# Peptides against a protein of PDB entry 3QIS, part 278

Target 1, 334 residues: chain A of PDB entry 3QIS
Amino acid sequence: PSLELSRREFVFENVKFRQLQKEKFQISNNGQVPCHFSFIPKLNDSQYCKPWLRAEPFEGYLEPNETVDISLDVYVSKDSVTILNSGEDKIEDILVLHLDRGKDYFLTISGNYLPSCFGTSLEALCRMKRPIREVPVTKLIDLEEDSFLEKEKSLLQMVPLDEGASERPLQVPKEIWLLVDHLFKYACHQEDLFQTPGMQEELQQIIDCLDTSIPETIPGSNHSVAEALLIFLEALPEPVICYELYQRCLDSAYDPRICRQVISQLPRCHRNVFRYLMAFLRELLKFSEYNSVNANMIATLFTSLLLRPPPNLMARQTPSDRQRAIQFLLGFLL

## One batch from the design tools (peptide; made by RFdiffusion4, then SolubleMPNN)

Design b2_p25_7_s4 (from b2_p25_7, 15 letters changed)
Fold by OpenDDE base, seed 5:
Structure b2_p25_7_s4 (fold): chain B 334 residues (1-334), chain A 25 residues (1-25)
Amino acid sequence: as target 1 above (334 residues)
Amino acid sequence: DEELEELRELREKLQKEIEELRKEL
C-alpha cells in the first residue's frame, strides 16, 4: 500500500485562545490495494497529537484511487492555554500517519501562539500593568515564577510585601476589573444575564481586546461580556479560591464566620478578586426583577468556577460536596 | 453597608490605577 499526501508541512500562525484554526490536506491511495490509515502515537506518547491538535478523520479506509480530505484542527482550550502562555508547550508537533502494512508518513506542525490573559494566573496578571501582548514572553515566565513564590509567602503569613518593590501589583487584574466594571455599569438590568450565551465572534473580540489593550469600553453585548467573565474564571490555572482551601470551604459551608476566615487566608490577589466578584454579584441580585438572576442560580454557576475541586479530587466530587460548595458561596451572596 | 463602601473605594482606586495605565500606553 502507498499514499500520496498533498501537503506534509502545516504552519498555524497567530494561534489564539479559543480560536479554531483549520488546515486541510488530501491523502490519496495511489496503490493497487485498499489501505487503512491511522494517526498513531510516537514512541512513548500516549496520544497521536498534543491536546490542542486534532486530525479529522484520524483513521479510515481508502480504496485504490480514493482520496480523502483530512482536517488538522488547532484549538487552544482552557486545558492547554496555561502551558502555552508560559511557553512550556509550543505550537509544534509531529504527526505520524501510519499505513497498515505500509510506511509511516510524517506531518510537521508548527506555528506561534499569542499569549492570553485568559489562562494566566491572578498573581501574574496583578503584576501586568500592560496588555499581555505587550509583555515580553521572557517577562511572562518571570512573572509567573515570582507570582508563585509570592503566593507561597502570602500563605505562610511571612514578611509583608517590601514596600520598596518598585512596582506595586494591582489589587485585581485589570482584565477582570474591566469585565466586572462593564457589567456593573451596563448589565445590571440585562434580562437573562449569565443565562443567555454570548456570541462566539464577540467573545473572540473581547479576548483580543483584553489581550492587546486597556479599553475604555469592552466590545460586544452584555451577554458576551458576561460569558467572557465566566470563561476567564474557568481558564484560570488556579481558581479564585485556591485549591489548598477547597476542603476548608466545604467544611465551613454552614458557618458564615468560618467561611469569611477561610477567605481571609487567600493570597491578596485571590482574596481581592473574590471580594470584588461577590460584591458585584450581590449588586446584580438587587436587580433580580429586571435581570431574572437569583442567588441559587448565581451560586450554582459561580461555584464551579470559583471553588473547583483540586485535580486529584475531581473524580471523587460527591453531590454533597457540590451542595456544600454552593452553600459556601450562598453565604457571600445573601 | 461597610462592604459596599469597601467595594466603592476599591472600584475608585482600581479605576484610577487603570486610567493611569491607559495614559502610559
Scores: peptide ipSAE 0.253, ipTM 0.838, DockQ to the pose 0.693
Fold by OpenDDE base, seed 3:
Structure b2_p25_7_s4 (fold): chain B 334 residues (1-334), chain A 25 residues (1-25)
Amino acid sequence: as target 1 above (334 residues)
Amino acid sequence: DEELEELRELREKLQKEIEELRKEL
């Protein structure tokens, strides 16, 4: 069997978080026999492509002289955003289009990624006084490395050695401050806040705005700003409640004194973000007659974002663990 | 009252810090 491919090189320019890009090509069976095609993993890979790439269709059957269109879809989700922001991964891949009993055809994927404040650590964002698109990629790497070390020192209750001329970090990321301050000012009376979805176009505008500027006002509806906050919290590489404290939060869920002690042990930026969010959510709950928001709904929604199980425990989360996690958060909302 | 005052103080500190950052851009 043999194929003819209309294109073998694909370039995805200016790839952004949550922005779908598509490139298409044709494959034609120029052989005399029917063929089955599939994208296959390379020798050291578990998947035929990187997590931000997809082929559609990824397999199929072609009769002699049959042609099919294949879409190459590039989409950076929460699962790929952090490694692309750090430059650990890049918009580069090689796809292997295999024919049963035939040849392999190689496709080259290339491009560039534009960093986002979404999927960047709270520690790095607290050190980042400029919009992320104005920060050199080399400095983003240094900020993530320094942030990891500061997190570890904070968790160990080590006195931060005043190591040198490092600029004082922000108390909370400017991006999360902007989102929450907008919601506090404009969304406390918003009917069905956090229940009505935002608009995808407005979400993209909010992300681009936070990545490129320090706006006076966030664009879009209150629903889009609220959803952007949820997306931001979901995309964090480390949740607002660090993985190391997850089990202690569950164990303390019915003791408000121990819950407050657990939160006091968070890294400074995580602790400040947690307190700021809880204070906003308590204020939002005072307007429940207008916004239809209740403590159980908010606790259920935000628990999955703020108090995520460590990756090694995700498959073992029981309904009891989820209820304890919700109860932990309720103790800060009531 | 104390928790609302802590929130107000935190917001005012953060607002000033962000307004300073806007002047540096």
Scores: peptide ipSAE 0.240, ipTM 0.830, DockQ to the pose 0.729
Fold by OpenDDE base, seed 1:
Structure b2_p25_7_s4 (fold): chain B 334 residues (1-334), chain A 25 residues (1-25)
Amino acid sequence: as target 1 above (334 residues)
Amino acid sequence: DEELEELRELREKLQKEIEELRKEL
């Protein structure tokens, strides 16, 4: 069996979080026998491609002189954004198109990723006084490393940060402030807030706006701004309630005093973000007659975002654990 | 409401910090 490929080199320029890019090529059976093709993993890989890449179709049959179009789809989800922001991963891969009883055909994938404030740690964002696209990648790495060390010191209740005024972290990320302040100003009376989805084009504009500027106003509808806040919280590498405190939140869920004590032990930026979000959501609930938002809906929605189970416990989460997690947040909304 | 005043103070402080950052860009 033999294949002819119309292209073997693919360049994905300016790859962004949640922005799908597609490149297409053709494969043709130039042999005299039917052939089966498949993308196969390299010797040391479990998958035929990196998590941000997909081939469609990834396998198939071709009759003699048959041609099929293959789409190479690049999409950076919440699952890939953090490792791309840090430069731990890159928009580079090699695909192996295997022909049964035939040859291997190599495809080269290359490109560049544009970092996002989405999928960046709260600690790093609190240190990031400029839009992320203005921060050199080398400084992003240093900011993430320093942020991890600060988180650990904060959890251990170690000495206050040295108050050097120029290097002082923000109390909350500017991106969170911008999203929440916009919703507070313009969305409290918005019917079906957090129930109606945003527009994908507006979501991309909001992401690009937060990555490249400190806007006076966030573009798009209130629904798109609300969904952008949810996407931001979902994409955090560490949830607003740190994994280390997850079990203590569940154990305290019915004791409001202990719940407040647990929150007081969060790293400064996480604690400030949590308090800021809860205060916004309590304000939003005062307008329930206009926005159709209730405490149970909000608690259920935000629990999955703010109080995620640690990766090692994710498969073991019980319905009781979920109910305790919801009850924990309800104690801050009511 | 003491919690609403804490939110307001936090919001006003953050607003000033962000307005300063905008002037440095």
Scores: peptide ipSAE 0.244, ipTM 0.835, DockQ to the pose 0.773
Fold by OpenDDE base, seed 4:
Structure b2_p25_7_s4 (fold): chain B 334 residues (1-334), chain A 25 residues (1-25)
Amino acid sequence: as target 1 above (334 residues)
Amino acid sequence: DEELEELRELREKLQKEIEELRKEL
């Protein structure tokens, strides 16, 4: 069996969070026998490609002289955004197109990723006083390292932040402030807020706006701004309520005093973001007659974002744990 | 009242911080 490939080198320029890019190529059976093709893992890889890459179709049959178009789809989800933002991963891969009883054909994937405030830690964003696209990639790495060290110091109740040498971190990320302040100003009377989805084009504009500027006004509908806030919270590498406090939140869910004590133990940035979000959501709930938003809906929606189980416990989350998590959040909304 | 005041104070602080950041850009 033999294949002809129309292209073997693919470049994905300016890859962004949640922006699908596609490159297509054709494969042709120039042999005299039917063939099966598949993308196969390289030696030591479990998957045929990195998580942000997909081939469609990834396998198939070709009759003699048959051709198929293959799409190489690059999509950075919440699952890949953090490692790409840090430069731990890159838009580079090699695909192995295997022909059954035939040859391997190598495809080279390359490109560049543009960092996003989405999928960046709250700690790093609190230090990031410029739009992320204006921050040198080398400095992003330093900010993440410094952020980890401050989180650890905050958790250990060690020495007050020496005010002296490092620029004082923001109390909350500017991106969260911008999203929430917009919603507070313009969306409190928005019917079906957090129930109606945003527009994908507007979501991309909001993301690009927050990545590249400090806007006076966020573009798009209130629904798109609201969904952008949800996407932001979902994409956080660590949820607003740190994984270390997850179980304590569940255990305290019916004691409002203990709940407040648990929140007081959050790292400063996480605690500030939590309080800011809860204060906004309580304000939003005052307009329930206009926006159709109720505490149970909000608690159910935001619990999955703010109070995520640690990755090791994700598969073990019970309906009881989910109800406790909702109850924990309700104690801050009521 | 206290919670609304806490939100207002927090918002005003954050607004000032962001307005300062905008002036530096």
Scores: peptide ipSAE 0.257, ipTM 0.838, DockQ to the pose 0.746

Design b2_p25_8_s1 (from b2_p25_8, 10 letters changed)
Fold by OpenDDE base, seed 2:
Structure b2_p25_8_s1 (fold): chain B 334 residues (1-334), chain A 25 residues (1-25)
Amino acid sequence: as target 1 above (334 residues)
Amino acid sequence: MPLPKEEEIEPELLEFRKQMEEELS
């Protein structure tokens, strides 16, 4: 069996968070026998490609002189955004197109990723007074490493970090402030806020706007701005309530005094973001007659975003644990 | 609609707005 490929090198320029890119090529059976093709893992890989890449179709049969179109789809989800922002991973891969009883064909995937404030840590974002696209990649790596070290010091020492001669971090990320302050200004009377989905085109414009500028006004509908806030919180590498405090939040869920003590132990940026979000959500609840938003809906929605189980416990979350997590958040909304 | 009066806004929300407006100015 033999294949002819129309292309073997693929370049994905300016790959962004949640933006699908597609490159197509053709494979043709130039042999005299039917053949089966498949994309196969390289030696020691579990998958034929990286998590941000897929081939469609990834396998198939070709009769003699038959041709099939294959789509290579690049999509950076919340699961790949953090490692691409840090430069730990890159838009580079090698695909192995295997022909049964035939030859292997290698495809080269390359490109560049554009960093996003989505999937960046709260600690790193509090150190960024400028849009992330203005920050050199080398400085992003340093900010992520420094953010991790400061988080660990804050959790271990309970001492105010000496405000060393470094530029004072923001109280909250400017991206969260821009989203929440827009919603406060324009969306408190918006019917079905956080219940109606945004437009995908508007969501992409909002993400690009936050990555590249500090706008006076965020583009798009109030629903798109609200969904962008949810996407931002979901894409955080660590949730607003740090994984280390997850169990303590569940254990304290029915004691409002202990709940406040647990939140006081969060790193400064995480604690400020939590308080800011709770203050905004309480403000939004004052307008429930206009926006149809209630505390139970908000608590149910935001609990899954703010209070995620640690990765090692994700498979073990009980309905009781979920109810305790909701009850914990309700104590800050009521 | 006009923004609520400062006295009607959640005090903690108002404080974060003032701080962030100062820090980003």
Scores: peptide ipSAE 0.611, ipTM 0.942, DockQ to the pose 0.823
Fold by OpenDDE base, seed 3:
Structure b2_p25_8_s1 (fold): chain B 334 residues (1-334), chain A 25 residues (1-25)
Amino acid sequence: as target 1 above (334 residues)
Amino acid sequence: MPLPKEEEIEPELLEFRKQMEEELS
């Protein structure tokens, strides 16, 4: 069996978080026998492609002289955004199109990624007084390394933050401030806030706006701005409540004094973001008659974002653990 | 609607707003 491919080289320029790109090519059975094709993993790979790439269809049958269109879809989700922001991964891959009892055909995927404030650490963002797209990639790497070292020092409680040598970090990321301050100004009376989904086009505009500017006003509906805040919190490489404190939050869930002590042990930026979000949500709850928002709904929604189970415990989360996590947040909303 | 009076706003929310406005100015 043999295949003819219309193209073997694919370039995905200016790949962005949550922006789908598609490239198409044709495969034709120029042989005399039916053939089965499939994309197969390379040696030592578990998958035929990187997490941000997909082929559709990834397998199929071709009769003699049959042609099929294959779509190569590039989509950067929360699962790939952090490693692409850091430059640990790149928009580069090699696909192996296997023909049963035939040859392997290699496809080259290349391109460039544009960094996002989504999927960037709170520590790094607190050091970015300018939009992430204005920050040189070399400086982004340095900011992530410095942020990791400061987080470790803060968790160890050993060394006072050496306030002396670096520019003072922001109390909270400017992106969080922009989102929350917009919602405070314009959305406290918004009916069904955090219950009505945003528009996908508006979400993309909000992401691009936060990556490229410091706007006076965020574009889009209050629902889109609210959903953008949820997406931001979900995309964080480390949740607002660090994984190291997860179990202590559950254990303290019914003691408000211990809950406050646990939060005081967070890294400064994480602690500030948590307090800022809780203060905003308490303010929003004062307008429950207008916005139909209640503490149980908010606690249930934000628990999965702020108080994520560590990856090793995700498969073991009990209904009791989930209820304790909700109760922990309720102690800051009431 | 007009913003709530400063006295009606969550004190911690008001403090973060003032600090961030100063830090980004």
Scores: peptide ipSAE 0.608, ipTM 0.941, DockQ to the pose 0.866
Fold by OpenDDE base, seed 5:
Structure b2_p25_8_s1 (fold): chain B 334 residues (1-334), chain A 25 residues (1-25)
Amino acid sequence: as target 1 above (334 residues)
Amino acid sequence: MPLPKEEEIEPELLEFRKQMEEELS
């Protein structure tokens, strides 16, 4: 069996978070026998491609003289954004198109990723007074490493934030401030806020705006700005409430005094973001008559974003644990 | 709608807003 491929080299320029790119090619059975094709893992890989790449179809049959279009889809989700922002991973892969009882065909995937404030740590973002696209990639790596070390020091209560670093970190990431302050200014009276989805085009514009500028006004509808805040919180490499405090939040859920003590033990940036979000959400709840937002809806929505179970506990989360997590947040909204 | 008066806003929200406006100016 043999195949002819219309293309073997693919370049995905300017790959961005949540922006789908597609490249297509054709495979043709130029042989005299039916053939089965499949994308197969390389030696030592578990998957035929990296998590941000997909082939469609990834397998199939071709009769003699049959042709199939294959789409190569590049999509950076919340699951790949952090490792691409840090440069730990890159828009590079090799696909192996295997022909049963035939040869392998290699496809080269290349490109460049444009870093996003989405999927970047709160600690790193608090050190970024400029848009992430103005920050050299080498400095992003250093900021993430330093941020991890600062988080660990803060959790251990070992070192006061050394105010001797040339620039004082922001109280909260400017991206969160821009989103929340926009919602405060323009969306407190917005009917069905956080209940109506945003527009995908507007979400992409908001992401690109936050990555490239410090705007006076965020583009798009209030619904798109609200959804962008949810996407931002979901994409965080670590939730606003650090994984180390997850169980303590559940254990304290019915004692508002202990809940506040648990939050006081968060790293400074995480603690500030939590307080800022809770203050905004309490403000938003004053307008429940206009926006149809209630404390139970907000607590339910934000619990999954702010108080994520550690990866090792995800499969073990009980309905009781979820209810405790909701109750924990309710104690800050009421 | 006009912004609420400062006296009607959540005090912690107003504090963060003022601090961030100063830090980004």
Scores: peptide ipSAE 0.606, ipTM 0.941, DockQ to the pose 0.857
Fold by OpenDDE base, seed 4:
Structure b2_p25_8_s1 (fold): chain B 334 residues (1-334), chain A 25 residues (1-25)
Amino acid sequence: as target 1 above (334 residues)
Amino acid sequence: MPLPKEEEIEPELLEFRKQMEEELS
């Protein structure tokens, strides 16, 4: 069996978080026998492609002289955004199109990724006074490394580090402030806030806006801005409540005094973001008659975002653990 | 609707807002 491929080189320019890009090519069976094709892993890989890439179809049958269109889909999810922001991964891959009892055909994937504030650490974002797209990639790497070191120091040292001659970090990331301040200004009376989905086009505009500018007003509906906040919190590499404090939050869930002590042990940026979000959510709850938002709904929604189980415990989360996590958050909303 | 009076806003929310407006100005 033999295939002809219309194209073997694919370039994905300006790949962005949550923005689907597609490139298509044709495969043709120029042989005299039916053939089965599949994308196969390389020798050391478990998957035929990187997590941000997909072929559709990834396998199939071709009769003699049949042609199939294959779509190569590039989509950066929350699962790939952090490693692409850091430059640990890149928009580069090699796909192996295998023909059963035939040859392997190699496809080259290349391109560039545009960094996002989504999937960037709170510590790094607190150091970014400018939009992430204005920050040189080399400086992004340095900010992430420095952010990790400051987090570790802040967890180990109860003493505020002497603010040396480095530019003082923001109290909270400007991106969170922009989202929350917009919601505070415009969405407190919005019916079904956090219950109605945003529009995908508006979400993309919001992401692009936060990545490229410091706007006076975020574009899109209140629902899209609210969903963008949820997406932002979900995409954080480290949740607002650090994984190290997860169990202590569960253990303290019914003691509001201990809960506050646990939160006081968060790194400064995480602690500030937590307090800021809780203050906003308490404010939003004052308007429950208008927005149909209640403390149980908010606690249930935000608990999964703010108080994530460590990756090693995700598969072991009990209904009791989830209820304790919700109760922990309720103690800051009531 | 007009923004709530400063006295009606969550004090911690108001403080973060003021600080961030100052830090980004």
Scores: peptide ipSAE 0.614, ipTM 0.943, DockQ to the pose 0.859

